# Designs tried in a protein design run: peptides against a protein of PDB entry 6J54. Part 67

Target 1, 223 residues: chain A of PDB entry 6J54
Amino acid sequence: NENLFASFIAPTMMGLPIVTLIIMFPSLLFPTPKRLINNRTISIQQWLIQLTSKQMMAIHNQKGQTWSLMLMSLIMFIGSTNILGLLPHSFTPTTQLSMNLGMAIPLWSATVFTGFRYKTKTSLAHFLPQGTPALLIPMLVIIETISLFIQPVALAVRLTANITAGHLLIHLIGGATLALLNINTMTAFITFTILILLTILEFAVALIQAYVFTLLVSLYLHD
Target 2, 42 residues: chain B of PDB entry 6J54
Amino acid sequence: QFQFTGIKKYFNSYTLTGRMNCVLATYGGIALLVLYFKLRSK

## One batch from the design tools (peptide; aimed at target 1 V19 Q96 M99, target 2 L32)

Design b2_p25_3_s3 (made by RFdiffusion4, then SolubleMPNN; from b2_p25_3, 18 letters changed)
Fold by OpenDDE base, seed 5:
Structure b2_p25_3_s3 (fold): chain B 223 residues (1-223), chain C 42 residues (1-42), chain A 25 residues (1-25)
Amino acid sequence: as target 1 above (223 residues)
Amino acid sequence: as target 2 above (42 residues)
Amino acid sequence: LLSELLRALAEEMARIAALAQLALL
């Protein structure tokens, strides 16, 4: 188990944090286009970004569409880091709760404050659902207020838990396959097949979690 | 569309303004309670 | 394998809790 958790420790080399370099590395995979007609890879990337931006901003008005650049950068960052983390013996910064809180709390606060600034009446009204009986109003307002403050925590923990759980499963099943190679090669082959299927699933989970994180931030902005 | 008169016009769970006022009243009530207990302890 | 998974999850949660306690102190 100690060897399993060693992959989740923040990597440092010679006392210098390599984590900063790992976080910045995915940005190099998405260069800015300089030509009218770019390479196939860049064209596909831009096409995907445009499609996702249209889907994400479909629920927002013109003022909400101003956040499109920030939300697209966020989904690209989280998605790229999650995918790179699935490489053998790689470290995913998004498995660290501190990093996810560092992203979730400022973004959540920005969405809430933006709501109070431009839509004060609507934002305050969100603490009370429509049709609430008069006697339940004070209790429900308190519950809804607590729910609001749980949002950034749930946002960070959800991303961290999903990515971390996937990594743990890959390591555990991988360790089981290696242990079974010397005991029964047939069972080891079956376990290895499951490992391959799991890794493919984790690629999908990595992208989905990035999308869900960004989508929820967008929904909080929309209120 | 609901037509409210009197106190229900300002405090209702169906209109946007009514819900806002209910929330503000709730927060105001809690703040007054906290203030009361704080002043009582002094 | 399931028991090992549960133990690993428990250890990870304990580590997170320990880090949280250290952050609060």
Scores: peptide ipSAE 0.134, ipTM 0.700, DockQ to the pose 0.026
OpenDDE base, seeds 1, 2, 3, 4: peptide ipSAE 0.133, 0.135, 0.105, 0.110; ipTM 0.729, 0.713, 0.730, 0.711; seed 2 fails the geometry check

Design b2_p25_3_s4 (made by RFdiffusion4, then SolubleMPNN; from b2_p25_3, 19 letters changed)
Fold by OpenDDE base, seed 1:
Structure b2_p25_3_s4 (fold): chain B 223 residues (1-223), chain C 42 residues (1-42), chain A 25 residues (1-25)
Amino acid sequence: as target 1 above (223 residues)
Amino acid sequence: as target 2 above (42 residues)
Amino acid sequence: SLSLLLQALAQEMAEIAAAAEEALL
């Protein structure tokens, strides 16, 4: 199955990794507004960013809103990369676990350390649910501690798995469709329909995963 | 609001401070156990 | 082949999760 995973190999050009360029490419899709009344496309983008910002920051206090810029940049980055990854035979950086871990671990650490720095009592109290029987306190604290350390891994793996699985499915169904075009046109049409439905689903998943990733980071920050 | 007396005042699962103290106590206990085993091995 | 791939992915994820859990313990 090496051929199937070949699409997930980091692309290089002349021995130089172009992954860095691919990661930076989505930033070009979001230019800074320069006019009071921008182009329709930019206006829509800004409107969407404002809506998502309002929704995500509604759960946070004014102090938590300091993270708004970072969280919004994160969701835009993940969302854009995920959407671009749905292009045929494209490389999606978010399919790389190393990429997602490299993104999730620092953010998680920042949220946890921020919690301990400014809300030490509340953060420490979260290791023990309220109303726990006295005999279960030590064990439960240990479990909650382990759960905390699993958070960045779960966050990264969730994003990676969902995007990777979707990308694999698109490739498999797409390849099957192409193979069946000359064998059975009717079956190929059915497979193509499934591919279309799957691609639509993956568009939704791409956005949802970006949102969930950012939301969970935000929730961890909220403590 | 819960009113606790004695040890329950500082170590309880209902109040914020009590929960914090319980967590710290558990970590301290684990640290002491690790230290004990480390010192025992040497 | 698709089911096998999904199972393989699930197993790898489970192994990674288990390894991470063991590393944390």
Scores: peptide ipSAE 0.120, ipTM 0.731, DockQ to the pose 0.026
OpenDDE base, seeds 2, 3, 4, 5: peptide ipSAE 0.095, 0.035, 0.036, 0.106; ipTM 0.691, 0.651, 0.679, 0.675

Design b2_p25_4 (made by RFdiffusion4)
Pose (drawn by RFdiffusion4):
Structure b2_p25_4 (pose): chain A 223 residues (1-223), chain B 41 residues (1-41), chain P 25 residues (1-25)
Amino acid sequence: as target 1 above (223 residues)
Amino acid sequence: FQFTGIKKYFNSYTLTGRMNCVLATYGGIALLVLYFKLRSK
Amino acid sequence: FFFVFFLLVAQIVAMFFALAFLLLK
């Protein structure tokens, strides 16, 4: 009975303040120069695009490359609005489940209608995988079509659920420091756990590769 | 002038990318079950 | 209820507008 942890019961609030100012704000963190040589703070933003525009370009290699100049704008918005919210009292718009159901469905159904306007047969004849055996036709085409309509729900719910799961362990491991007016040796170990956990919460950039890239495989497979 | 800088881009991919009607239908029906549960409290 | 629904719809429209503004850069 040496080190007794404590806890504080308080409501964890994902309130909804004025949002249309908070959305526009990580646009004006990124300027654009009309000059040849630039000013050494855009110049490491301009180099960070020319890396990851060479990885969502190399797989496709078609006339579906036109679509890829918009997929690097989709990686900077939820690459910035997941990184801004690590600050003390900031608010992330990709916490709420509302706009992510508007980021998945206008983009996912922009992919199944891409080959249906050009191929019209073999886009969902991709449901035919191989040289057809006889004992498993109806066990297949009720499976590979129930794992198609999962995809918009499987694209948007994987983003909201773990972003807001990073904010609760920020509060609850952080709120147990404030309520630790018991023995003071264990206060530093909970603080040291925090400053490790904030380094893991820079996997909010690593969860934007897993949004643009399973949108490219959900685009490269259909087209 | 927030148009003609990206007007060449729009009619290229908004043929399939501007299908927010399925989002509007899935969003408008999602408005209907919440006003109904509060009506029945 | 209607005011929260209006803010949620305005959040989606402001996201489309911010994506079209970043694509302009």

Design b2_p25_4_s1 (made by RFdiffusion4, then SolubleMPNN; from b2_p25_4, 16 letters changed; failed a check: too like the target's own chain)
Amino acid sequence: LEELLKQLLSLIQATFEALSLLLSK

Design b2_p25_4_s2 (made by RFdiffusion4, then SolubleMPNN; from b2_p25_4, 16 letters changed)
Fold by OpenDDE base, seed 5:
Structure b2_p25_4_s2 (fold): chain B 223 residues (1-223), chain C 42 residues (1-42), chain A 25 residues (1-25)
Amino acid sequence: as target 1 above (223 residues)
Amino acid sequence: as target 2 above (42 residues)
Amino acid sequence: LEELLKQQLELIEATFKALALLLSK
C-alpha cells in the first residue's frame, strides 16, 4: 500500500520541491512561434490549438469568446500535464486535489462573478428553473444554490479521480508484470500487453478530461 | 403569451423577472429566518 | 456532455473495481 501511494506523494529533492519544475515543464513543449511558417511540430501544435478553440468557442457568443485565451491555455496546461504524467513512474500534478482545486475554484468564481456582473438578471434567474410549480420554488432555489457551490468541487474531484484512478491501475498492473517476469514469462507478457492497452486508454482519458474540465468552465460561463 | 396578474406578475417561474424575484424572495426569507433565530438566542 | 460524464463515471467505477479485484488477490 505504501508503494502504491508513494507515487502520488509530491517529489522533493534535498528538501526542495521539484513539483514546481514539473508543473512548469509542459510549458516548454509549446514554444511561441516566431516565424510565419514554423516547423512542422509547431505548426501541428498551432493547428490543434485552432481546432480545439473553434470547437470550444462554438457554444459562446462574442462576449464569451473573450475567454477563449484563458480556456485554451487551461486545456493546454491540463492536457499536457496529464499526458506527461503517463510516463513510466512519473508524477502527475493533476493527481493532486490541491492543485485542481486551486485551478477550479478561481475559474469557477470568475465565471460566476462575471455572470453576475454582466448578466445579473439572467444569473439570478438561473437559480430557478423555468416552469417550476409555485410550491416547490423555495426548496428548488435552495437546492440549486447548493448545486452551484458543489460545481467547483465536482470539477476538481472529477479530474483528479479520473487521472488518479488510471494511474493507480497502471502502477498495479505494472507491478504485477514485474513480479511475474520471473514466475511465468507468458503470463507476464499478457499482463504487459494489457498494460500497454491501458496506457493508450489513459492517453485518451487524459485528453478528454482536459477537454471536459475546460468545457465545463465554459458552460458555467455561458450558463 | 401568458398574462400574469397580481402576485403572479412579480413572482412566477416563467418570466425572467419573475424567476429573479422568486430567488430574491427566497434568499430574503432565509435571511429573515436566520436573523430571527439569532435575535431569539440573544 | 452528460454522456461524456456518464462514460467517465463508468470508467472510474471500472477502474476501482479492477483495483479491488487486484487487491483482493
Scores: peptide ipSAE 0.250, ipTM 0.721, DockQ to the pose 0.018
OpenDDE base, seeds 1, 2, 3, 4: peptide ipSAE 0.241, 0.214, 0.127, 0.204; ipTM 0.738, 0.737, 0.682, 0.725; seed 2 fails the geometry check

Design b2_p25_4_s3 (made by RFdiffusion4, then SolubleMPNN; from b2_p25_4, 15 letters changed)
Fold by OpenDDE base, seed 5:
Structure b2_p25_4_s3 (fold): chain B 223 residues (1-223), chain C 42 residues (1-42), chain A 25 residues (1-25)
Amino acid sequence: as target 1 above (223 residues)
Amino acid sequence: as target 2 above (42 residues)
Amino acid sequence: LEELLKLLLEAIDATFKTLAELLSK
């Protein structure tokens, strides 16, 4: 079904990648405030950022607070791109596994490396859960090591799969709705209602996935 | 608090140092096994 | 893991409540 996945192909115009513009576009939606009292839109954005920051940084101590800016920027980027991707016939960059891996791997490596640098003993000890029976120690250490390396992959795939699956469903139901318009208007209305409900759900998923992605990065840092 | 004596003092799953040593020992053991197989093939 | 699940559930609830509030206006 190449037609279904055609919406996930990187858009190009005249041989030029529009993907770059799409990635940069969300940044325009979040202008920096220059006044003490800003517009309502900017005020709401800042309020949301503050709330999110408080929630995300509650997990970290003072040293973890240093990563607040990066984590907030990450969640804003992923969240905005995911929401914009829900627009009809839009391309979501986060549906591309390459992009998510490009974000996940460096961030994961940075968190792991930071952990080893400042908390070497704790980081090494993390490979062995507390209270493990002595006979299971070697096997569990191996499993935990493998788990560590799977973390960036799981982080990227989770985001990609959730967003991609949502988009596929929207496209499929949308296409079915259009096809049923000429067959049965009542059935088309039902499918359209389902599409609306699904779209609302995907908005929630978009925000949650952005939050989860950032949260997991934060948790890896807090190890 | 658990009182660890002997080998358990250095290799335990309850203390931070013990856990670290267990991890290092595991990695060391794996490295030695890999080295053994590499040397055996030669 | 349990704490993570609790945080996720809280995030989901917060998101749905926010959406419901926005849609009710």
Scores: peptide ipSAE 0.167, ipTM 0.664, DockQ to the pose 0.022
OpenDDE base, seeds 1, 2, 3, 4: peptide ipSAE 0.162, 0.110, 0.082, 0.031; ipTM 0.684, 0.686, 0.657, 0.663; seed 2 fails the geometry check

Design b2_p25_4_s4 (made by RFdiffusion4, then SolubleMPNN; from b2_p25_4, 16 letters changed)
Fold by OpenDDE base, seed 2:
Structure b2_p25_4_s4 (fold): chain B 223 residues (1-223), chain C 42 residues (1-42), chain A 25 residues (1-25)
Amino acid sequence: as target 1 above (223 residues)
Amino acid sequence: as target 2 above (42 residues)
Amino acid sequence: LLELLRKLQELIEAVFEALLTLLSK
């Protein structure tokens, strides 16, 4: 019952929040390179970062590429936290909507303001799609304005909901399998198989959501 | 390319400048409406 | 959102309990 939901509560020890330590832990998995040719693990990490960086920044010009460091750090942070959250009995800070809003709102605001600062005309023009009938212009501008303000909310909720829902399903099915072990071994085996498949899916979702989150932030900057 | 004349030159949904002007006009209109209702209540 | 997730969790858990009851018969 509530024991399953307890996994989403921010962990504390003796009244001190250990969430900060959990959030900082992924940083230890990505050490800074100090050698020309690093270890295999570090080299693979650098290679992946370079690949993702090239893909993410391909849509941006030189001015937009200034954001590459921030965007790559964001995707690495979200991705690493999501993957670590899939460990048994782990807490994912990205399941907290407050955390995702804390990331989404400032980044979205920064992208929107930078757009208005350097591309004011284009940014204002985005409130009206090209080819709109004249009579629908005022209404469509209002709708597009509302859509803009929904973007940071959608960005945060998408990440939070997908990761949280995945974790919830894993815990529920996991609990069901344990309960069925003493009732019907055959059905327990079936549910266990589903659990394994679901966990594999959640690994993919964890990476995809990190990518989508960063991509949308980047896309808003491009707009 | 569409050659617009008159008001359509400045307010159109096809050109970048026209779209910008339409957006600004819409916001200006909304602001004026809000101002009107605010002043009317006094 | 947490309340919604909690409600969803309760619903899914109820479904599982119902299934367990059916399978126990």
Scores: peptide ipSAE 0.123, ipTM 0.652, DockQ to the pose 0.015
OpenDDE base, seeds 1, 3, 4, 5: peptide ipSAE 0.119, 0.062, 0.009, 0.113; ipTM 0.674, 0.657, 0.603, 0.658; seed 3 fails the geometry check

Design b2_p25_5 (made by RFdiffusion4)
Pose (drawn by RFdiffusion4):
Structure b2_p25_5 (pose): chain A 223 residues (1-223), chain B 41 residues (1-41), chain P 25 residues (1-25)
Amino acid sequence: as target 1 above (223 residues)
Amino acid sequence: FQFTGIKKYFNSYTLTGRMNCVLATYGGIALLVLYFKLRSK
Amino acid sequence: FFDLFLFFAIYLAVIELIYYIYYHL
């Protein structure tokens, strides 16, 4: 009975303040120059695009490359609005589940209607995988179509659920420091756990590769 | 002038990308179950 | 690129404005 942890019971509040100002704000963190040589703080933002525009370009190699100049704008918005919210009292719009159901469905149904306006047969004749055996036709086309309509729910719910799961361990491991007016040796170990956990919460950039890229595989497989 | 800088991009891919009616239908029906549960409290 | 990024941020701000008005009704 040496080190007794404590806890504080308080409501964890994902309130909803004025949002249309908070959305527009990580646009004006990125300027755009009308010059040749630029000013060494856009110049490491202009080099960070020319890397990851050479990885969502190399797989497709079609006349579906026109679509890929919009998929690098989708990686800077939820690459910024997941990184801004690590600050002390900031608010992330990709915490709420509302806009991610508007980021998955206007993009995911913009992919199944891409080959249906050009191929019209063999886009969902991709449901036919191989040289057809006889014992498993109805076991297959009730499976590969129930794992198609999962995909818009499987694209948007994987983003909201673990972004807001990074904010609760910020509060609850951080709120147990404030309520630790018991023995003071264990206060530094909970603080040291925080400043490791904030380094893991820069995997909020690593969860945007897993949003743009399974949108490219959900685009390169249909088209 | 927030238009003609990206007007060549719109009618290219808004043929399939501007289908927010399925989002508007899945959003408008999602309005209906929450006003109904508060009506029955 | 920045014009398309700003248009996409305005489009999402319209979705959230409709949800903010509905939440306060």

Design b2_p25_5_s1 (made by RFdiffusion4, then SolubleMPNN; from b2_p25_5, 20 letters changed)
Fold by OpenDDE base, seed 1:
Structure b2_p25_5_s1 (fold): chain B 223 residues (1-223), chain C 42 residues (1-42), chain A 25 residues (1-25)
Amino acid sequence: as target 1 above (223 residues)
Amino acid sequence: as target 2 above (42 residues)
Amino acid sequence: LSELLRYLLELLARIAALAELAALL
């Protein structure tokens, strides 16, 4: 069991954390455009960024659109790190709960505080859903308050668990295929096919989780 | 849609202001309870 | 809240399935 989680250990060189460099690496994949008509890769990247930006920020008003840069940078960061994590023997920082909490808590706090600052009445009213019976109001407000504080934890755990589970599954199925090569080649082939399908799914999950993470942050801002 | 009078005007679960007041009242009640137990322990 | 709970349950089910697979291997 220990061997399964070996890939999730933070890599170090001579006691120095390389994780910082790994975190910064995805930034190199998104260079700033210098030409009016850029290379095809850069053009596609910009197009994707624009589409995702329009989709995410369509919910926000002009004041909320000021967060567009941060939210887009977040989705690009998480998405790129998740995709790079699917490379063989790669380390994904987003599998670390500490990193995801480090992102979730400040962003959540910022969204909550901005909500209280600019929409105090609406934010306070959000603790009580509309149409609740009078007798249940105090208890429901307490539950909703607790729910608010669970949001950053849920946000971090969702991302961490989905990515970690995907990686773990790939390793397990991969290990099973290798073990079955000498036992039953037909079963090994089936398992390998499942592995391929699973890897494709994990690519999709990697992007979806990045999107969901950023979307929920934006929704908390809008609420 | 709803016209409330009296206390229901200020404390209702349908209007924005009413919901806000209910939340504030709830927090105020909790604060008073905490204060009561704190003073009781003293 | 219901959607969150549903998601958590699905996540737990996924983790449980992975744990069973891990125990088998």
Scores: peptide ipSAE 0.126, ipTM 0.726, DockQ to the pose 0.023
OpenDDE base, seeds 2, 3, 4, 5: peptide ipSAE 0.088, 0.043, 0.088, 0.107; ipTM 0.687, 0.705, 0.723, 0.710

Design b2_p25_5_s2 (made by RFdiffusion4, then SolubleMPNN; from b2_p25_5, 20 letters changed)
Fold by OpenDDE base, seed 5:
Structure b2_p25_5_s2 (fold): chain B 223 residues (1-223), chain C 42 residues (1-42), chain A 25 residues (1-25)
Amino acid sequence: as target 1 above (223 residues)
Amino acid sequence: as target 2 above (42 residues)
Amino acid sequence: LSELLKYLLEQLAEIAKLFELFALL
């Protein structure tokens, strides 16, 4: 294999960014309801959104529930893009670290600034856990401060690394199966079975990563 | 719930106000150290 | 390994462009 990472190149047509269209495409899969009683597909989507919304917003008060729309849109976007990325010859925008940083940094900063805006005392007190020995207070405050600044990096890298690693494994195992077809058919069949199991795992990982990303953003908002 | 007297009333790891003051004191100390090294190099 | 390094460098370059955008804000 000459180019293992050819699938991760941002697609463009004559210099025009097709990436924008790819990013907007998942939105077409979730149409807005127009009726009180909708079709089965739309009803299932609404049911899933309501369940996830209840789980995510259970931590927040009425003031925090204003973020429900943003958090639900985020999980739907990341989840849908990750699932669509598992299709053959598809490009996943979430494999690009720049995109995930572009989402993580503003959301993290918004959660931190909203915390300082409405709960200044509690936010400052969060840098020092309760019951800390007096001698460890300065060091622990520094560590917690560093931990805060690592949060946006951790969000972006976690999502990018998990999705990228999954795609790389699928491509590598897929290439190995093709190479082994003419060498040993039995070994190729075993490798193909592993590929199928891996693809199922990646579907689960895609949904979990979307959920974890939004959950952590919600958790940072709660402080 | 907690009865603190003296300096421990303002600087403790149990009360919300005490924790906040400890954080502010730590940041203030770091700022003073940075200022000291900056003035030393000048 | 060389291709992986090239890919990582490309990702870092895109991150750098993002930071340049933030510098304009």
Scores: peptide ipSAE 0.185, ipTM 0.705, DockQ to the pose 0.056
OpenDDE base, seeds 1, 2, 3, 4: peptide ipSAE 0.142, 0.116, 0.087, 0.096; ipTM 0.700, 0.697, 0.692, 0.703; seeds 1, 2 fail the geometry check

Design b2_p25_5_s3 (made by RFdiffusion4, then SolubleMPNN; from b2_p25_5, 21 letters changed)
Fold by OpenDDE base, seed 5:
Structure b2_p25_5_s3 (fold): chain B 223 residues (1-223), chain C 42 residues (1-42), chain A 25 residues (1-25)
Amino acid sequence: as target 1 above (223 residues)
Amino acid sequence: as target 2 above (42 residues)
Amino acid sequence: LQELLNYLLLQLSEIAELVQLVLLL
């Protein structure tokens, strides 16, 4: 069990944290275009960004569209880090709860405060669903208030738990395949096939979790 | 369209203003309860 | 009334799941 969790320890080299470099590395994969017609890779990246931006901003009005740059940068960062984290023996910074909390709390607070600033009446009214019977109003307001404060925690933990669970599962099945190589080659082949299918699933999960994270931030902004 | 009279005009769950007032009243009630227990402990 | 109850149950279930997840960590 100690060996399993050792892969989630922040890597250091000569006492210096390499985590900062790992976090910055994905940004190098998305260079800024300098030409009207770019290379195929850059064109595909821009096309994907445009598609995701259209989907994310479809729920927002003109004022909400000002957040497009921040939300797109967030999804690109989380998505790229999650995908790179699936490489063999790689460290995924998004598996660290501290990092996800560091992103979730400020973004959540920004969405809540912007709501109170520009739409004070609507934001206050959001604590009470429309049509609630009078007798249930106090309890429901309390529950909605608690729900609001749980949102940043849920946002951070959901991303961390999903990515961490995926990594653990890959390591466990990978370890099982290696152990079965000398015992039974047929069973080892079956477990290896499962590992391949799982890795494909984790690639999808990595992208989906990045999208869900940004989508929820966007939904909190929209209220 | 809903027409409310009396206290329902200010405290209702159907209008935006009514919902806002209900939320404020709830928070005010909680604040008063906390204040009561704080003063009681002294 | 049933719609309101479903809404309340949904909110409570989400809170409960988060609490359970925190307790498991």
Scores: peptide ipSAE 0.235, ipTM 0.783, DockQ to the pose 0.026
OpenDDE base, seeds 1, 2, 3, 4: peptide ipSAE 0.205, 0.189, 0.174, 0.160; ipTM 0.742, 0.777, 0.770, 0.771

Design b2_p25_5_s4 (made by RFdiffusion4, then SolubleMPNN; from b2_p25_5, 20 letters changed)
Fold by OpenDDE base, seed 5:
Order: structure tokens, then sequence, then C-alpha cells
Structure b2_p25_5_s4 (fold): chain B 223 residues (1-223), chain C 42 residues (1-42), chain A 25 residues (1-25)
């Protein structure tokens, strides 16, 4: 078990944390365009950003669309880091709960405070669902208040757990394939096939989790 | 469209204002309870 | 009391559905 969890320890080199470099690396993959007609890779990136922006901002009015830049940067960051984390023996910063909490809590707080600032009445009313019987109002308000404070925790844990579980599964099956290479090549081949299928799934999960994380932040803003 | 009279006009679960007032009343009640227990312990 | 119980059950069902949707993600 030590070897399994060792892959999730923050990598250091010569006593210096490499985590900072790993976090900064994805930003290099998305250069700012300087031409009207850019290279194919940049054009594809911009096209994807535009599509995601259109989908994410569809739920917001004009005032909510001001958050588009922040939300797009967030999804690009989380998505790119998650995808790069699926490389062999790579460290994914988003597997660290501290990092996800560091992103989730401020963003959640910003959405909640923005709601209170510009839509105070609606935000306060959100603690009580419409049509609640009078006898249940106090208890339900308390529950909804607790639910609000669970949101940032759930947001961070969901992302962390999904990515971490995927990595653990890849490592376990990968280790099993290596162990079976010298025992039975046929079973090793089957296990390797499963590993490939799982890796493809994890690529999809990486993108989906980035989208869900950003979407939930957006939904909290809209509510 | 619902028409409420009396206390239900201010405290209801159907109107936006009513819901807001209910939430504020709940928080106020909790605050008073906490204050009561705090003063009782002294 | 029966109406109250029905309301509570409906709310719980909605929460459960949301959790199931989240589990699918």
Amino acid sequence: as target 1 above (223 residues)
Amino acid sequence: as target 2 above (42 residues)
Amino acid sequence: LSELLKYLLEQLARIAELEELLALL
C-alpha cells in the first residue's frame, strides 16, 4: 500500500517542490494568439473555449456573463491538469485535496457573496424552498443553511475523489499487468486491455470533472 | 396568484418576501436561543 | 400529518435523485 499512495505524494527534487512547476506547465500549452488566423492547434483550442463558454454562460444573464473569463480559466486549468495527470507516472495536482479546497472555497464564497450583494432577497429566500409547510420552515431553513456550507466541501471532494480513484485504479491494474507478464501472458494481455479501456475512460472523466466543477460554481452563482 | 392576509402576508413560503422573512425570523430565533443560553450560563 | 409526511417524502426523493445524478458523474 505504501507504493500505491507514494504516487500521490508531492514530488520534490533536491528538496525543492516541483509541484509549482507542474501547476504552471499546463498554462504553456495555451498560448495567446497574436494573429488573425492562428495555427491549427491554437484555432482548435479557441474553438473549444468558445464552445464551452457558450454552454456555460447559457444559464446566466448579462450580469452573470461577467464571470465567463474566470469560469473559462478555471475549466481550462482543471481540465488540462487532469489530462496531463493521466500520463504515465505523472503527478496530478488536482488529486491533492488542499489544492481543490483552495480553489473551491474562494470561488464558492465569491458566488455566495455576489448573490447576497446583487440579489439579497433572492439569496435569502433560497434558504427556504417554495411551498414549504409552516411547521417545517425552521427546520428546513437550518438544513438548507447546512447544505450551503457543505457545497464547497462537496465540490472539492468530488473532484479529488474522482481523479484519485481513477489514478489508483490505473496503478493497481497496471501493477497487476506487470506482475502477470512473467506468470501468464494471456491473462496479462487481458488485464492490459482493461487498462487501456480504463485509461480512455479516465480521459473522459478528467474532462467531465473539470466541466462539472466549473458548472457547479456557475450554478451557485446563478442561484 | 396567492393573496395572503395577516401574519401570512409577511411570513409565507410562497412569496419571495415571505420566504425571506421566514429565513430572517429563523436566524433571529436561533440567535435569541444562543443568547439565552449564553446569558444563562453566566 | 399525512400531508406533512408526503411533503417530507417528496423532498427526500428529490434529494435522492440529485445524489444519484451526482453519482453518475
Scores: peptide ipSAE 0.178, ipTM 0.760, DockQ to the pose 0.017
OpenDDE base, seeds 1, 2, 3, 4: peptide ipSAE 0.170, 0.146, 0.163, 0.121; ipTM 0.738, 0.761, 0.762, 0.753

